# Ledger of designs, part 17: peptides against a protein of PDB entry 5HDT

Target 1, 163 residues: chain A of PDB entry 5HDT
Amino acid sequence: MVVKTFMDMDQDSEEEKELYLNLALHLASDFFLKHPDKDVRLLVACCLADIFRIYAPEAPYTSPDKLKDIFMFITRQLKGLEDTKSPQFNRYFYLLENIAWVKSYNICFELEDSNEIFTQLYRTLFSVINNGHNQKVHMHMVDLMSSIICEGDTVSQELLDTV
Target 2, 163 residues: chain A of PDB entry 5HDT as posed
Amino acid sequence: MVVKTFMDMDQDSEEEKELYLNLALHLASDFFLKHPDKDVRLLVACCLADIFRIYAPEAPHTSPDKLKDIFMFITRQLKGLEDTKSPQFNRYFYLLENIAWVKSYNICFELEDSNEIFTQLYRTLFSVINNGHNQKVHMHMVDLMSSIICEGDTVSQELLDTV

## One batch from the design tools (peptide; aimed at target 1 W101 V102 F109)

Design b2_p15_1_s3 (made by RFdiffusion4, then SolubleMPNN; from b2_p15_1, 5 letters changed)
Fold by OpenDDE base, seed 5:
Structure b2_p15_1_s3 (fold): chain B 163 residues (1-163), chain A 15 residues (1-15)
Amino acid sequence: as target 1 above (163 residues)
Amino acid sequence: MLKKKEIKTFGPAKP
């Protein structure tokens, strides 16, 4: 039900955004980020992606360390894109579509460890991309990577050489 | 899946 609540919420839902702010903060706790159930972690990642969408362009998470943890967590979930036949693939697709569309990783440009986060993201995407992915998946992956390359001034040459 | 609409997104690094 929490997943549905954030999924259905719009950016202009100011009253609801204020009401569920504390819940959004709790979802980023270690309890959820380190949850032992893989399916729960995927749902948490989707909720976090929706939270970034809802509150854009101002993320409700202010701690740099917490933001790093969140994006490293989301990056780890993207590994699930490798199996196109998985029953959960559509939810992984949702996650990819969201973060590419909202450009949530652009928050990382303000973090000290931005290059580490982007490097892990690119490595993960290139590790899971395959011929089984349809054109939509490929487009979202390209959009996600291109936004970082084109809008970032702090991207290392090493990362650029990966492209 | 996401409902496509006009949304605010996160921009590049702030100056």
Scores: peptide ipSAE 0.388, ipTM 0.835, DockQ to the pose 0.858
OpenDDE base, seeds 1, 2, 3, 4: peptide ipSAE 0.385, 0.380, 0.382, 0.381; ipTM 0.833, 0.836, 0.830, 0.831

Design b2_p15_1_s4 (made by RFdiffusion4, then SolubleMPNN; from b2_p15_1 with I2L N3K Y10F)
Fold by OpenDDE base, seed 5:
Structure b2_p15_1_s4 (fold): chain B 163 residues (1-163), chain A 15 residues (1-15)
Amino acid sequence: as target 1 above (163 residues)
Amino acid sequence: SLKKKPIKTFGPAKP
């Protein structure tokens, strides 16, 4: 199972990282990013989050356009956090925890369209934040947003006005 | 949830 393969892999697993590099690249293809099944897209997002975790601080994706597509894709999946009673909520939590912990979105600072990505992320997070979320969810959301503000050089004024 | 341990993360933008 592909999901389990990346979930169980550590950052220091150099042999495995080399072995599964082509699979990591394949998972970022349009076939998976635009898959019609919502649950499949969530699994893909979790795999991509794990791939960023495993290869940090060097993402295996080298194309700026591909990186933009990936982060816009992950951002769209985070909307699933709005339903705390969903059977898939724990997987959405996993996604949020991962990207906050690894600071994956910091990759976007090197992209031309970083402001677009960050704006979309913040809009998405603020749209799903609610009192039904436990403290851990709120903490991860705050950590994710704070990292971008504190470590970014070119955060737009529009984004700052929403904080 | 993920096992918490020392981990390499993505740093800030390069100068």
Scores: peptide ipSAE 0.383, ipTM 0.858, DockQ to the pose 0.893
OpenDDE base, seeds 1, 2, 3, 4: peptide ipSAE 0.376, 0.377, 0.370, 0.360; ipTM 0.857, 0.854, 0.846, 0.850

Design b2_p15_2 (made by RFdiffusion4)
Pose (drawn by RFdiffusion4):
Structure b2_p15_2 (pose): chain A 163 residues (1-163), chain P 15 residues (1-15)
Amino acid sequence: as target 2 above (163 residues)
Amino acid sequence: SFSFTPAKKLYLGKK
């Protein structure tokens, strides 16, 4: 249910944002990022993605250490894109479609461990892509990775090598 | 099907 309201919420709705702001900060808790249930991490990942969409360009989570935990957590969930036969696939696709549209990962440019995050992101996307994915999956991955290069400060040799 | 309200603002870099 929380996924639906965060999905339908708008960047304009200042009222609903101030109301659900405390829940948005809570969903990033370590209880969720490390929950052993696959279905819970997926739902939480979708929420954190829209939470970044709704509050842009000013995200609610300000702690860099915590901000790092979230985007590495999201990268681990993108591994679910590989199983195109799973009933949960379309939710993983929604996650990919969202962070690609919103360019949420660009928040990491200011983090000290940005290169590790972007490198692990690139490796994951190139390791999950297969013949089961339509062109929309390919398109979203390019949009996601292109923004990191075009709008980033630099490209390390390590990140360039993952391509 | 999954959809969402379009974002009016984005996380853009310095370039």

Design b2_p15_2_s1 (made by RFdiffusion4, then SolubleMPNN; from b2_p15_2, 6 letters changed)
Fold by OpenDDE base, seed 2:
Structure b2_p15_2_s1 (fold): chain B 163 residues (1-163), chain A 15 residues (1-15)
Amino acid sequence: as target 1 above (163 residues)
Amino acid sequence: SYSFSPPKKFFRGKK
């Protein structure tokens, strides 16, 4: 299981990181990012989050366009946080917890379309935040957004309007 | 507790 493979891996797993690098690259292909199955896309997002985690601080994806696609993809998956009763909520939580803890979106500061990515992220998070979420969910959402604000030199007016 | 091993390294933005 690909999901389990990356989930069980940590940053010190040097041999495994090298071994599964090609798999990591393959998971970012359009085949997976545009997969018709919503549950598959969620699993892909979780894998990508773990990939960012274990390869931090250096993402294995070098193409700016690919990175943009990945983060826009992950952002779209975060919409699933809106339904706390979903059987997949725990995986959506895992995704949120991971990207917040690892600060994966900080990679986007090197992208030309960082403002677009951050704007979509903030819009998505604000659209799904509700009182049904427990404290941990709220904490991770706040941490994720705060990290971006703290790490950024400049913020576009569009992003400011979103916040 | 986290469902993953806590990372020692993190991504940093440009500042």
Scores: peptide ipSAE 0.479, ipTM 0.898, DockQ to the pose 0.700
OpenDDE base, seeds 1, 3, 4, 5: peptide ipSAE 0.469, 0.474, 0.477, 0.476; ipTM 0.897, 0.896, 0.898, 0.898

Design b2_p15_2_s2 (made by RFdiffusion4, then SolubleMPNN; from b2_p15_2, 4 letters changed)
Fold by OpenDDE base, seed 5:
Structure b2_p15_2_s2 (fold): chain B 163 residues (1-163), chain A 15 residues (1-15)
Amino acid sequence: as target 1 above (163 residues)
Amino acid sequence: SYSFSPPKKLYRGKK
């Protein structure tokens, strides 16, 4: 229900964005980020991706620590992309497609721990990428990584060596 | 096609 609510919303839905702002904040709580069910965590990640999409370019989360937690959380969920035959693969694809298109990780440039987040993202993507992925998956992975390189002022040498 | 409405506004990095 909540998943569908945000999926159906767009950036121009100002009244709805205001109405569901508190729900968006609640979805980023530790209760959801640390939920024991893997499928629930995936749904939460997709909701968070939609929240970033809907509220772009101004995410509703104001705490740098919370933002770090969210992006580290999303990065962990991307590990599920490695199994292309999983029944949940389509939702993992949705997550990847969303964050790549919206360029959500560009928010991290304002965070002190941006290099850590980007490094973990790159490591995760290269860990799961395989020849079983179709061209669209590869495209979104490349778009996500390229956006960070192109939009960033500086990138650590360690991150550059990973590319 | 995408399962979500394509956003007109995107997040930008620090330059």
Scores: peptide ipSAE 0.603, ipTM 0.919, DockQ to the pose 0.708
OpenDDE base, seeds 1, 2, 3, 4: peptide ipSAE 0.591, 0.589, 0.602, 0.596; ipTM 0.918, 0.914, 0.920, 0.917

Design b2_p15_2_s3 (made by RFdiffusion4, then SolubleMPNN; from b2_p15_2, 5 letters changed)
Fold by OpenDDE base, seed 2:
Formats: sequence, C-alpha cells, structure tokens
Structure b2_p15_2_s3 (fold): chain B 163 residues (1-163), chain A 15 residues (1-15)
Amino acid sequence: as target 1 above (163 residues)
Amino acid sequence: SYSFSPPKKYYRGKK
C-alpha cells in the first residue's frame, strides 16, 4: 500500500523521492481529503505526515491553498486522539508523533491564513487532551504547541484568546 | 508497525 511506501522511506532516499513525487501530490487531492471513510482519511493523514517528513525541510506542495487544506485536514484527524481505547489510537499517535518531531506545522508560517490554522490546531488539541493520555502523548502535544509559539515571530490576539 | 527514526531534517518557522 501507498502508506507503507512512504512510511518506510527515508529523508535521504533522493531517488525514491523523485519517483514518488507525483504520487505525493496526488494524495493531497480532494478525492483523498474528502474520502467518505474516516479510517481511510486517517491513513491519508499519516501518509501526508510521512510525505512532509521525507521531503523536509522543503515540502512538495507549493500551493498555499492546498497547504491550508492539508493542515486543516490533518487538524481534523487529530480529534481522534480523544479515545485512547480506539482501535485506531496507535495510528493517531503515529500522526501526532510525526508532525511533532518533524514540526510540519511550521510550514504554515508562510501562509496568510496561519492564524486560522494554528487556532484550529490549539482548539483541537485542548479539546482532546485528558488524563488518560500517557506521558508521550502529552509530551508531543506540548512540544507541538510550544514549538509553533517559539518558532513564530508573532502570535495573533485570536490565538492568545483561544489558548 | 507505527514507528520511525527521529528525523534529522525538520521545518523551521519564519525567521
């Protein structure tokens, strides 16, 4: 499956990165982002996270509108972290760990709608954070939120009001 | 499995 292909790929796999570039671009299409199956959407999110990881520090997506769609999409998937007993929780954890370590959301600083994206991210994370999460989950959530604030040059009042 | 090696390259904010 495509998910395994990108999961097993390294950042230094230059030849493979070139071969699968068109596939990476296709995975960000509305067909996948608006797939009717929520489990498929989660797999798509994980695949997109791996694509950001593999191509770091230069994501293959150049359209600001497409990047906004992707990060709003990933943000919506993070709601699945709320239930630690879900059969899909480990995949939600994979998504969280990936975007936290790779700092993928830092791409959003180049977008005019960064405040909207970050606001939705923080609202989502605070809505799902609970004491049932282990230390690793909490650590990644904190790292993700803190990194964005530290890496940014400004934080909007709207974001401050949300947090 | 849902694991990967920590990335050496990552994204930086606007500086």
Scores: peptide ipSAE 0.550, ipTM 0.889, DockQ to the pose 0.732
OpenDDE base, seeds 1, 3, 4, 5: peptide ipSAE 0.537, 0.544, 0.542, 0.550; ipTM 0.877, 0.884, 0.883, 0.890

Design b2_p15_2_s4 (made by RFdiffusion4, then SolubleMPNN; from b2_p15_2, 5 letters changed)
Fold by OpenDDE base, seed 5:
Structure b2_p15_2_s4 (fold): chain B 163 residues (1-163), chain A 15 residues (1-15)
Amino acid sequence: as target 1 above (163 residues)
Amino acid sequence: SYSFSPPKKLFRGKK
């Protein structure tokens, strides 16, 4: 229900954005980020991706610590892209496609731990890339990584050596 | 096509 609510919203839904703001904040709580069910965590990640999409360019989360937790959480979910035969693969694809298109990770440039987040993202993507993925999946992975390089002022040498 | 409404506004980096 909540998943569909945010999936159906767009950036111009100002009244709905205001109405569901508290729900968006609630979805980023530890209760959901640390939910024991893997499928639930994936749905939460997709909701968070949609929340970033809807509220772009202004995320509703104001705490740097919370933002770090969210992006580390999303990064962990992307590991699920490794199993192309999973019945949940389409949702992992949705997550990837969303965050790549919205450029959600650009929020991390405002965080002190941006380098850590980007490093973990790149390591995660390279751990799953070329594991039977079609061209579209590869394209979104490349778009996500390229956006960070192009829009960042600086990237650590360690990360650059990985690319 | 996308399963979501394509956003007109995107997040930007420091640049």
Scores: peptide ipSAE 0.484, ipTM 0.909, DockQ to the pose 0.730
OpenDDE base, seeds 1, 2, 3, 4: peptide ipSAE 0.467, 0.479, 0.478, 0.479; ipTM 0.904, 0.906, 0.907, 0.907

Design b2_p15_3 (made by RFdiffusion4; failed a check: the pose's geometry)
Pose (drawn by RFdiffusion4):
Structure b2_p15_3 (pose): chain A 163 residues (1-163), chain P 15 residues (1-15)
Amino acid sequence: as target 2 above (163 residues)
Amino acid sequence: MKAKKPKKVYHGKPK
């Protein structure tokens, strides 16, 4: 249910945002980012993605240490894109489609561990892509990775090597 | 499910 409301919510709805702001901060709790259930981490990942969409360009989570935990957590969930036969695939696709459209990862430019995050993101995307993915998956991955290079300060040799 | 198109997004610092 929370996924649907966060999916349907707008950046304009200041009323609903102030209301659900406390829940948005809570969904980033370590209880969820490390929940052993695969289905829960997936749902939480989709919420955090729209939470970044709704509140842009000013995200609610301000702690850099916590902000790092979230984007690394999201990268781990993108591993689910590999199994195109799973019933949960379309939800992993929604997650990819969302962070690609919103360019949420660009928040990491200011984090001290940005290179580790972007490198692990690139490695993951190149390791999950297979012949089961349509061109929309390819397109979203390029949109996601292109923004990091074009709008970033620099490209380390390590990140360039993952390509 | 389909992602909703945002009016605002995250960008880097202008060069």

Design b2_p15_3_s1 (made by RFdiffusion4, then SolubleMPNN; from b2_p15_3 with K2E Y10F H11R; failed a check: the pose's geometry)
Amino acid sequence: MEAKKPKKVFRGKPK

Design b2_p15_3_s2 (made by RFdiffusion4, then SolubleMPNN; from b2_p15_3 with K2E Y10F H11T; failed a check: the pose's geometry)
Amino acid sequence: MEAKKPKKVFTGKPK

Design b2_p15_3_s3 (made by RFdiffusion4, then SolubleMPNN; from b2_p15_3, 4 letters changed; failed a check: the pose's geometry)
Amino acid sequence: MEAKKPKKVFRGKEK

Design b2_p15_4 (made by RFdiffusion4)
Pose (drawn by RFdiffusion4):
Structure b2_p15_4 (pose): chain A 163 residues (1-163), chain P 15 residues (1-15)
Amino acid sequence: as target 2 above (163 residues)
Amino acid sequence: RLPPMTVGKKKPPFE
């Protein structure tokens, strides 16, 4: 349910945003980012993605340590893109489609561990892509990774090597 | 700095 409301919510709806702001901050709790259930982490990942969409360009989570935990958590969930036969695939696709459209990972440019995040993101995307993915998956991955290079300060040799 | 993100637009519907 919470996934649907966050999916349908708009950046304009200041009323609903102030209302659900406390829930958005809570969904980033360590209880969810490390929940052992695969289905829960997936749902939470989709919420955090729209939470970044709704509140852009000013995200609610301000703690850099916590902001780091979220994007590394999301990268771990993108591993689910590999199993194109799973019934949960279209939800992983929605997650990919969202962070690609919103450019949510660009928030990490200011984090001290940005290179580790972007490098682990690139490795993951190149390790999950297979012949089961349509061109939309390829397109969203390029949009996601292109923004990090074009709009970033720099490209380390390590990140360049993952390409 | 503000992140370069998509603002002022509605996301297309998911199919």

Design b2_p15_4_s1 (made by RFdiffusion4, then SolubleMPNN; from b2_p15_4, 6 letters changed)
Fold by OpenDDE base, seed 4:
Structure b2_p15_4_s1 (fold): chain B 163 residues (1-163), chain A 15 residues (1-15)
Amino acid sequence: as target 1 above (163 residues)
Amino acid sequence: KLPKMLTGEKRPPFE
């Protein structure tokens, strides 16, 4: 199982990281990013989040365009956080927790379109925040947004207006 | 219950 493989892998598993590198690259293909099933897309997003975790501080994706596609993809999946009663909510939580803790979006600072990525992330997060979320969800959302603001050299006015 | 926490991993590089 691909999902469990990346979930269980730690950052010091050098041999395994090398072994599954091609799989990690394959998971970022358009086939998966544009998969018609929303549950599959969520699983893909979780895998991608784990990939960023285990290969940190360097993502295995070398294409700036691919990185942008991935983070825009992950951002779109975060919309699923709005329904706290969904059977898939725990996976959305996992996704949020992972990307917040790893600070994976901070890789985007090196991308030309970082402002677009961060703006969409903030808009998405604020659109899904609701009173049904527990403190942990709120904490991860705040941590994610705060990390980007604090670590960024510059923040666009559009992003500031969103906050 | 909630998924497994990210316990035991290295600190992220951007803090």
Scores: peptide ipSAE 0.029, ipTM 0.682, DockQ to the pose 0.127
OpenDDE base, seeds 1, 2, 3, 5: peptide ipSAE 0.027, 0.027, 0.024, 0.029; ipTM 0.652, 0.668, 0.650, 0.650

Design b2_p15_4_s2 (made by RFdiffusion4, then SolubleMPNN; from b2_p15_4, 5 letters changed)
Fold by OpenDDE base, seed 2:
Structure b2_p15_4_s2 (fold): chain B 163 residues (1-163), chain A 15 residues (1-15)
Amino acid sequence: as target 1 above (163 residues)
Amino acid sequence: KLPKMLTGKKRPPFE
């Protein structure tokens, strides 16, 4: 299983990282990002999060446009955090924990459209956050947003007003 | 049941 392959891979597994590089690139194709099945898109998002973890600090995706597409895609998947009783909630939690812990979104500071990406992220997180979320979920959401604020020198006033 | 916590390294702070 592709998801399990990347989930179990360590950051220092250089031979495996090289072996699965083409697969990592293929997973970011429109075929997967625009897949009609919501559960498939969630699995793709988890794989992409693990790819960012494995290849950190440098993602294997060299195109700024592709990086933007990926993070906008991941942001859209985070909407699934709203329903804490969903059968897929644990995978949404995995996605949130991963991107918060790795600080994956911080690579977006190198993108011209970083403000748009962060704005959509914050809007999404505030849209889905609720009292049904446990302390760990809240912590990861706060960590994710705080990291961007603390490391971003060019955070727009619009984004600050949203927070 | 929550997933197992991740291990590894965070992305370095943006410089």
Scores: peptide ipSAE 0.032, ipTM 0.671, DockQ to the pose 0.132
OpenDDE base, seeds 1, 3, 4, 5: peptide ipSAE 0.031, 0.031, 0.029, 0.030; ipTM 0.671, 0.663, 0.665, 0.671

Design b2_p15_4_s3 (made by RFdiffusion4, then SolubleMPNN; from b2_p15_4, 7 letters changed)
Fold by OpenDDE base, seed 2:
Structure b2_p15_4_s3 (fold): chain B 163 residues (1-163), chain A 15 residues (1-15)
Amino acid sequence: as target 1 above (163 residues)
Amino acid sequence: KKPKMLTGKKRPPFT
């Protein structure tokens, strides 16, 4: 399975990284980002998160527009964190843990539309936060948001008002 | 299958 392939790959697997580079690029295509199945989109998001982890500190995606699409896509998937009793919750947790630990959203600072991306991220996170989330989920959410605030010199007032 | 939790890092995260 593609998801497991990237999940099990470590950051020093240079030969494997080269082998699966084309697959990584294809996973960011509109075919996958706009897939009609919600569960498939979640799997795609997890794969993309792992791709950022594996190729860190350099993402294999070079197009600013494509990067924006990817992060807006990942942000939309995070809405699934709202239901802690969902059978897919553990996979949503994995997505959150990954992007928080890797600090993948920090790539967005180089994008022209960074403020839009960060605003949507914060809005999404605050919309799904609830008392059913355990301490680890809260910590990952805080880590993710804090990283952006700490690294960003040009965080918009709108974003600050959201926090 | 449950997703694998992240362990240590060999390369730094994005900064």
Scores: peptide ipSAE 0.096, ipTM 0.727, DockQ to the pose 0.100
OpenDDE base, seeds 1, 3, 4, 5: peptide ipSAE 0.033, 0.027, 0.040, 0.197; ipTM 0.699, 0.681, 0.715, 0.773; seeds 1, 5 fail the geometry check

Design b2_p15_4_s4 (made by RFdiffusion4, then SolubleMPNN; from b2_p15_4, 6 letters changed)
Fold by OpenDDE base, seed 5:
Structure b2_p15_4_s4 (fold): chain B 163 residues (1-163), chain A 15 residues (1-15)
Amino acid sequence: as target 1 above (163 residues)
Amino acid sequence: KKPKMLTGKKRPPFE
């Protein structure tokens, strides 16, 4: 139900954005980020991706540490893309498509630990990419990585040399 | 459940 609420919300719904602000903040709590159920964590990641979409270009999370935790959390969920036959693959696809299209990770340039976040993202993507993925998955992965390279000066040369 | 196609605006460039 919460997943659908944020999924169906558009970026221009100012009154709704204000109404669900506290819920958005609550979803970033350790209770959800460290939830023991893998499927719940995936749903939480999708909600967080939608929250970044809805509130773009800003985010409701004001703490740099919290933002880091969220993006590291989302990055960990992308590992689920490795199994193309999983019943949950379509939700992992949604997560990938969302964060790539919205360019959500670009907010990380404001963080002191941006290089760590981007490094972990690239390592994760390269670890799960395989020949079983269709061209759309590959496109989103490339778009996600390219947007960071093109818009940032903080990506290490060492990481760039591996791309 | 099939994912919903994204709509709206991308996050503006950081620069």
Scores: peptide ipSAE 0.035, ipTM 0.695, DockQ to the pose 0.133
OpenDDE base, seeds 1, 2, 3, 4: peptide ipSAE 0.035, 0.034, 0.035, 0.034; ipTM 0.683, 0.686, 0.686, 0.691

Design b2_p15_5 (made by RFdiffusion4)
Pose (drawn by RFdiffusion4):
Structure b2_p15_5 (pose): chain A 163 residues (1-163), chain P 15 residues (1-15)
Amino acid sequence: as target 2 above (163 residues)
Amino acid sequence: SKAKESMKKAMESLK
């Protein structure tokens, strides 16, 4: 249910944002990022993605250490894109579609471990892509990775090698 | 910052 309201929420709705702001900060808790249940991490990942959409360009989570945990957690969930036969696939697709449209990962430019995050993101996307994915999946991955290069400060040799 | 500006442009395009 929380996924639906965060999906339908708007950047304009200042009222609903201030209301759900405490929940948004809570969903990033370590209880969720490390929950052993696959279905829970997926739902949490979709929420954190819209939470970044709704509050842009000013995200609610300010702690860099915590901000790092979130985007590495999201990268681990993008592994789910590989199983195109799973009933949960369309939810992993929604997650990919969202962070691609919002360019949420660009928040990591300022983090000290940005290169590790972007490199692990690139490796993951190139390791999950297969013949089961339609062009929309390919398109969203390019949009996601293109923004990191075009709008980033630099490209390390390690990140360039993953391509 | 660059991140904020990129995200602002992306949100404008989605409207």

Design b2_p15_5_s1 (made by RFdiffusion4, then SolubleMPNN; from b2_p15_5, 4 letters changed)
Fold by OpenDDE base, seed 4:
Structure b2_p15_5_s1 (fold): chain B 163 residues (1-163), chain A 15 residues (1-15)
Amino acid sequence: as target 1 above (163 residues)
Amino acid sequence: SKAKEAMAKALEALK
């Protein structure tokens, strides 16, 4: 229900955004980010991606530490892209497509640990990409990484070494 | 892998 609602949402009015603020905050809680079920974590990641889309260019999360946790969490979920035959692959694809299109990771440039986040993202994407992926997956991965390179004011040497 | 190489080339083109 919640997932379906977020998937169908574009950027909402301020009034509507306020309605989902509490839910957005709760989804970023340790309860969900550290949930023992990997399928639940995937759904949480998709919802978080939707939240970033809805609240773009800002986010309802005010804590830099929380934002870091969220993006590190999302990055970890992207590991699921490796198995193209998984029943959950379509949701992993949705996650990738969303964060690539929205350029969700751009908000990380404001974080002190942005380099760590970007490095982990790049390492993860290169680790999971394989010949079983279609052109769309490849395109989204490239779009996601290239956006960070092109739009970032500074790129760490470690990130450059991954390119 | 070939996929990794293709991705790397795409990113290298941005330099």
Scores: peptide ipSAE 0.377, ipTM 0.902, DockQ to the pose 0.034
OpenDDE base, seeds 1, 2, 3, 5: peptide ipSAE 0.376, 0.368, 0.375, 0.359; ipTM 0.901, 0.900, 0.900, 0.896

Design b2_p15_5_s2 (made by RFdiffusion4, then SolubleMPNN; from b2_p15_5, 4 letters changed)
Fold by OpenDDE base, seed 5:
Structure b2_p15_5_s2 (fold): chain B 163 residues (1-163), chain A 15 residues (1-15)
Amino acid sequence: as target 1 above (163 residues)
Amino acid sequence: SKAEEAMKKALEELK
């Protein structure tokens, strides 16, 4: 499985980045982003997060539309954080931890629709947060949203209203 | 919720 291959990758040489470039591009295809299996979509999201970590601060995806699709996709997966008792929660936690630490969403500032992406992210996080979440989850959510607030040149009024 | 309010407060402090 292609997803498993990327999950096993660690941030390494430029040679490895070049080697897996085509696979990274393939992972962002509609086949994976629109996969009918929820667990597969979660794995895809985690793999994409790993790709962003490896290729940081850049991304192998050059199309603004594709980048938008990817981050909207990742945002949708974060809804799974709501159920803290789910067998898949640890993987959702991994996803959150990764994108927060890497500040993966910061590349979205270059996109025309950045405000839409950030708005959806904030709405999603506030919709899933509950008293069952521990301090670590809260910290990652705050870190993720804080990086956008602090590093963004312009924040929409709607986004500010969420604060 | 309490968690939501806590997050909002944290974000306000960072602003």
Scores: peptide ipSAE 0.247, ipTM 0.856, DockQ to the pose 0.034
OpenDDE base, seeds 1, 2, 3, 4: peptide ipSAE 0.046, 0.040, 0.047, 0.185; ipTM 0.745, 0.722, 0.750, 0.818

Design b2_p15_5_s3 (made by RFdiffusion4, then SolubleMPNN; from b2_p15_5 with S6A M11L S13E)
Fold by OpenDDE base, seed 2:
Structure b2_p15_5_s3 (fold): chain B 163 residues (1-163), chain A 15 residues (1-15)
Amino acid sequence: as target 1 above (163 residues)
Amino acid sequence: SKAKEAMKKALEELK
């Protein structure tokens, strides 16, 4: 129910954004970010991505440390893209598609540890990409990384050569 | 892999 609510929420609905603010904050708690169930963590990541979409270009999370934790968390979930035959692949795809379209990671430029976040993202994406992925997955990954490159020169060529 | 190489090329073209 919670997942459906965020997925169907209109980005232009200020009333709903305020209504679910507390829920959005709770989703970023250690309880959910460190949940032992992998499927739960995936759902949490999708909800967080939806929250970023809804609140774009800002986020309801004001703490830089919390934002870092969230994006590092999302990055870790993207590892699930590696298995294209997984029953949960469609949700991993949704996560990728969402954050690529919204350019969610761009808010990380305001963070002190942005380079660490971007580096980890790039390493993760290159580690999971394989020939089993369709063109859409490739496109979204490129779009996501390209947006970061275009916004700022944060990723060195050395990193691209090592991944 | 071919996929990784393709992605690298795509990103390099942006530089």
Scores: peptide ipSAE 0.410, ipTM 0.906, DockQ to the pose 0.035
OpenDDE base, seeds 1, 3, 4, 5: peptide ipSAE 0.378, 0.384, 0.405, 0.370; ipTM 0.898, 0.899, 0.905, 0.896

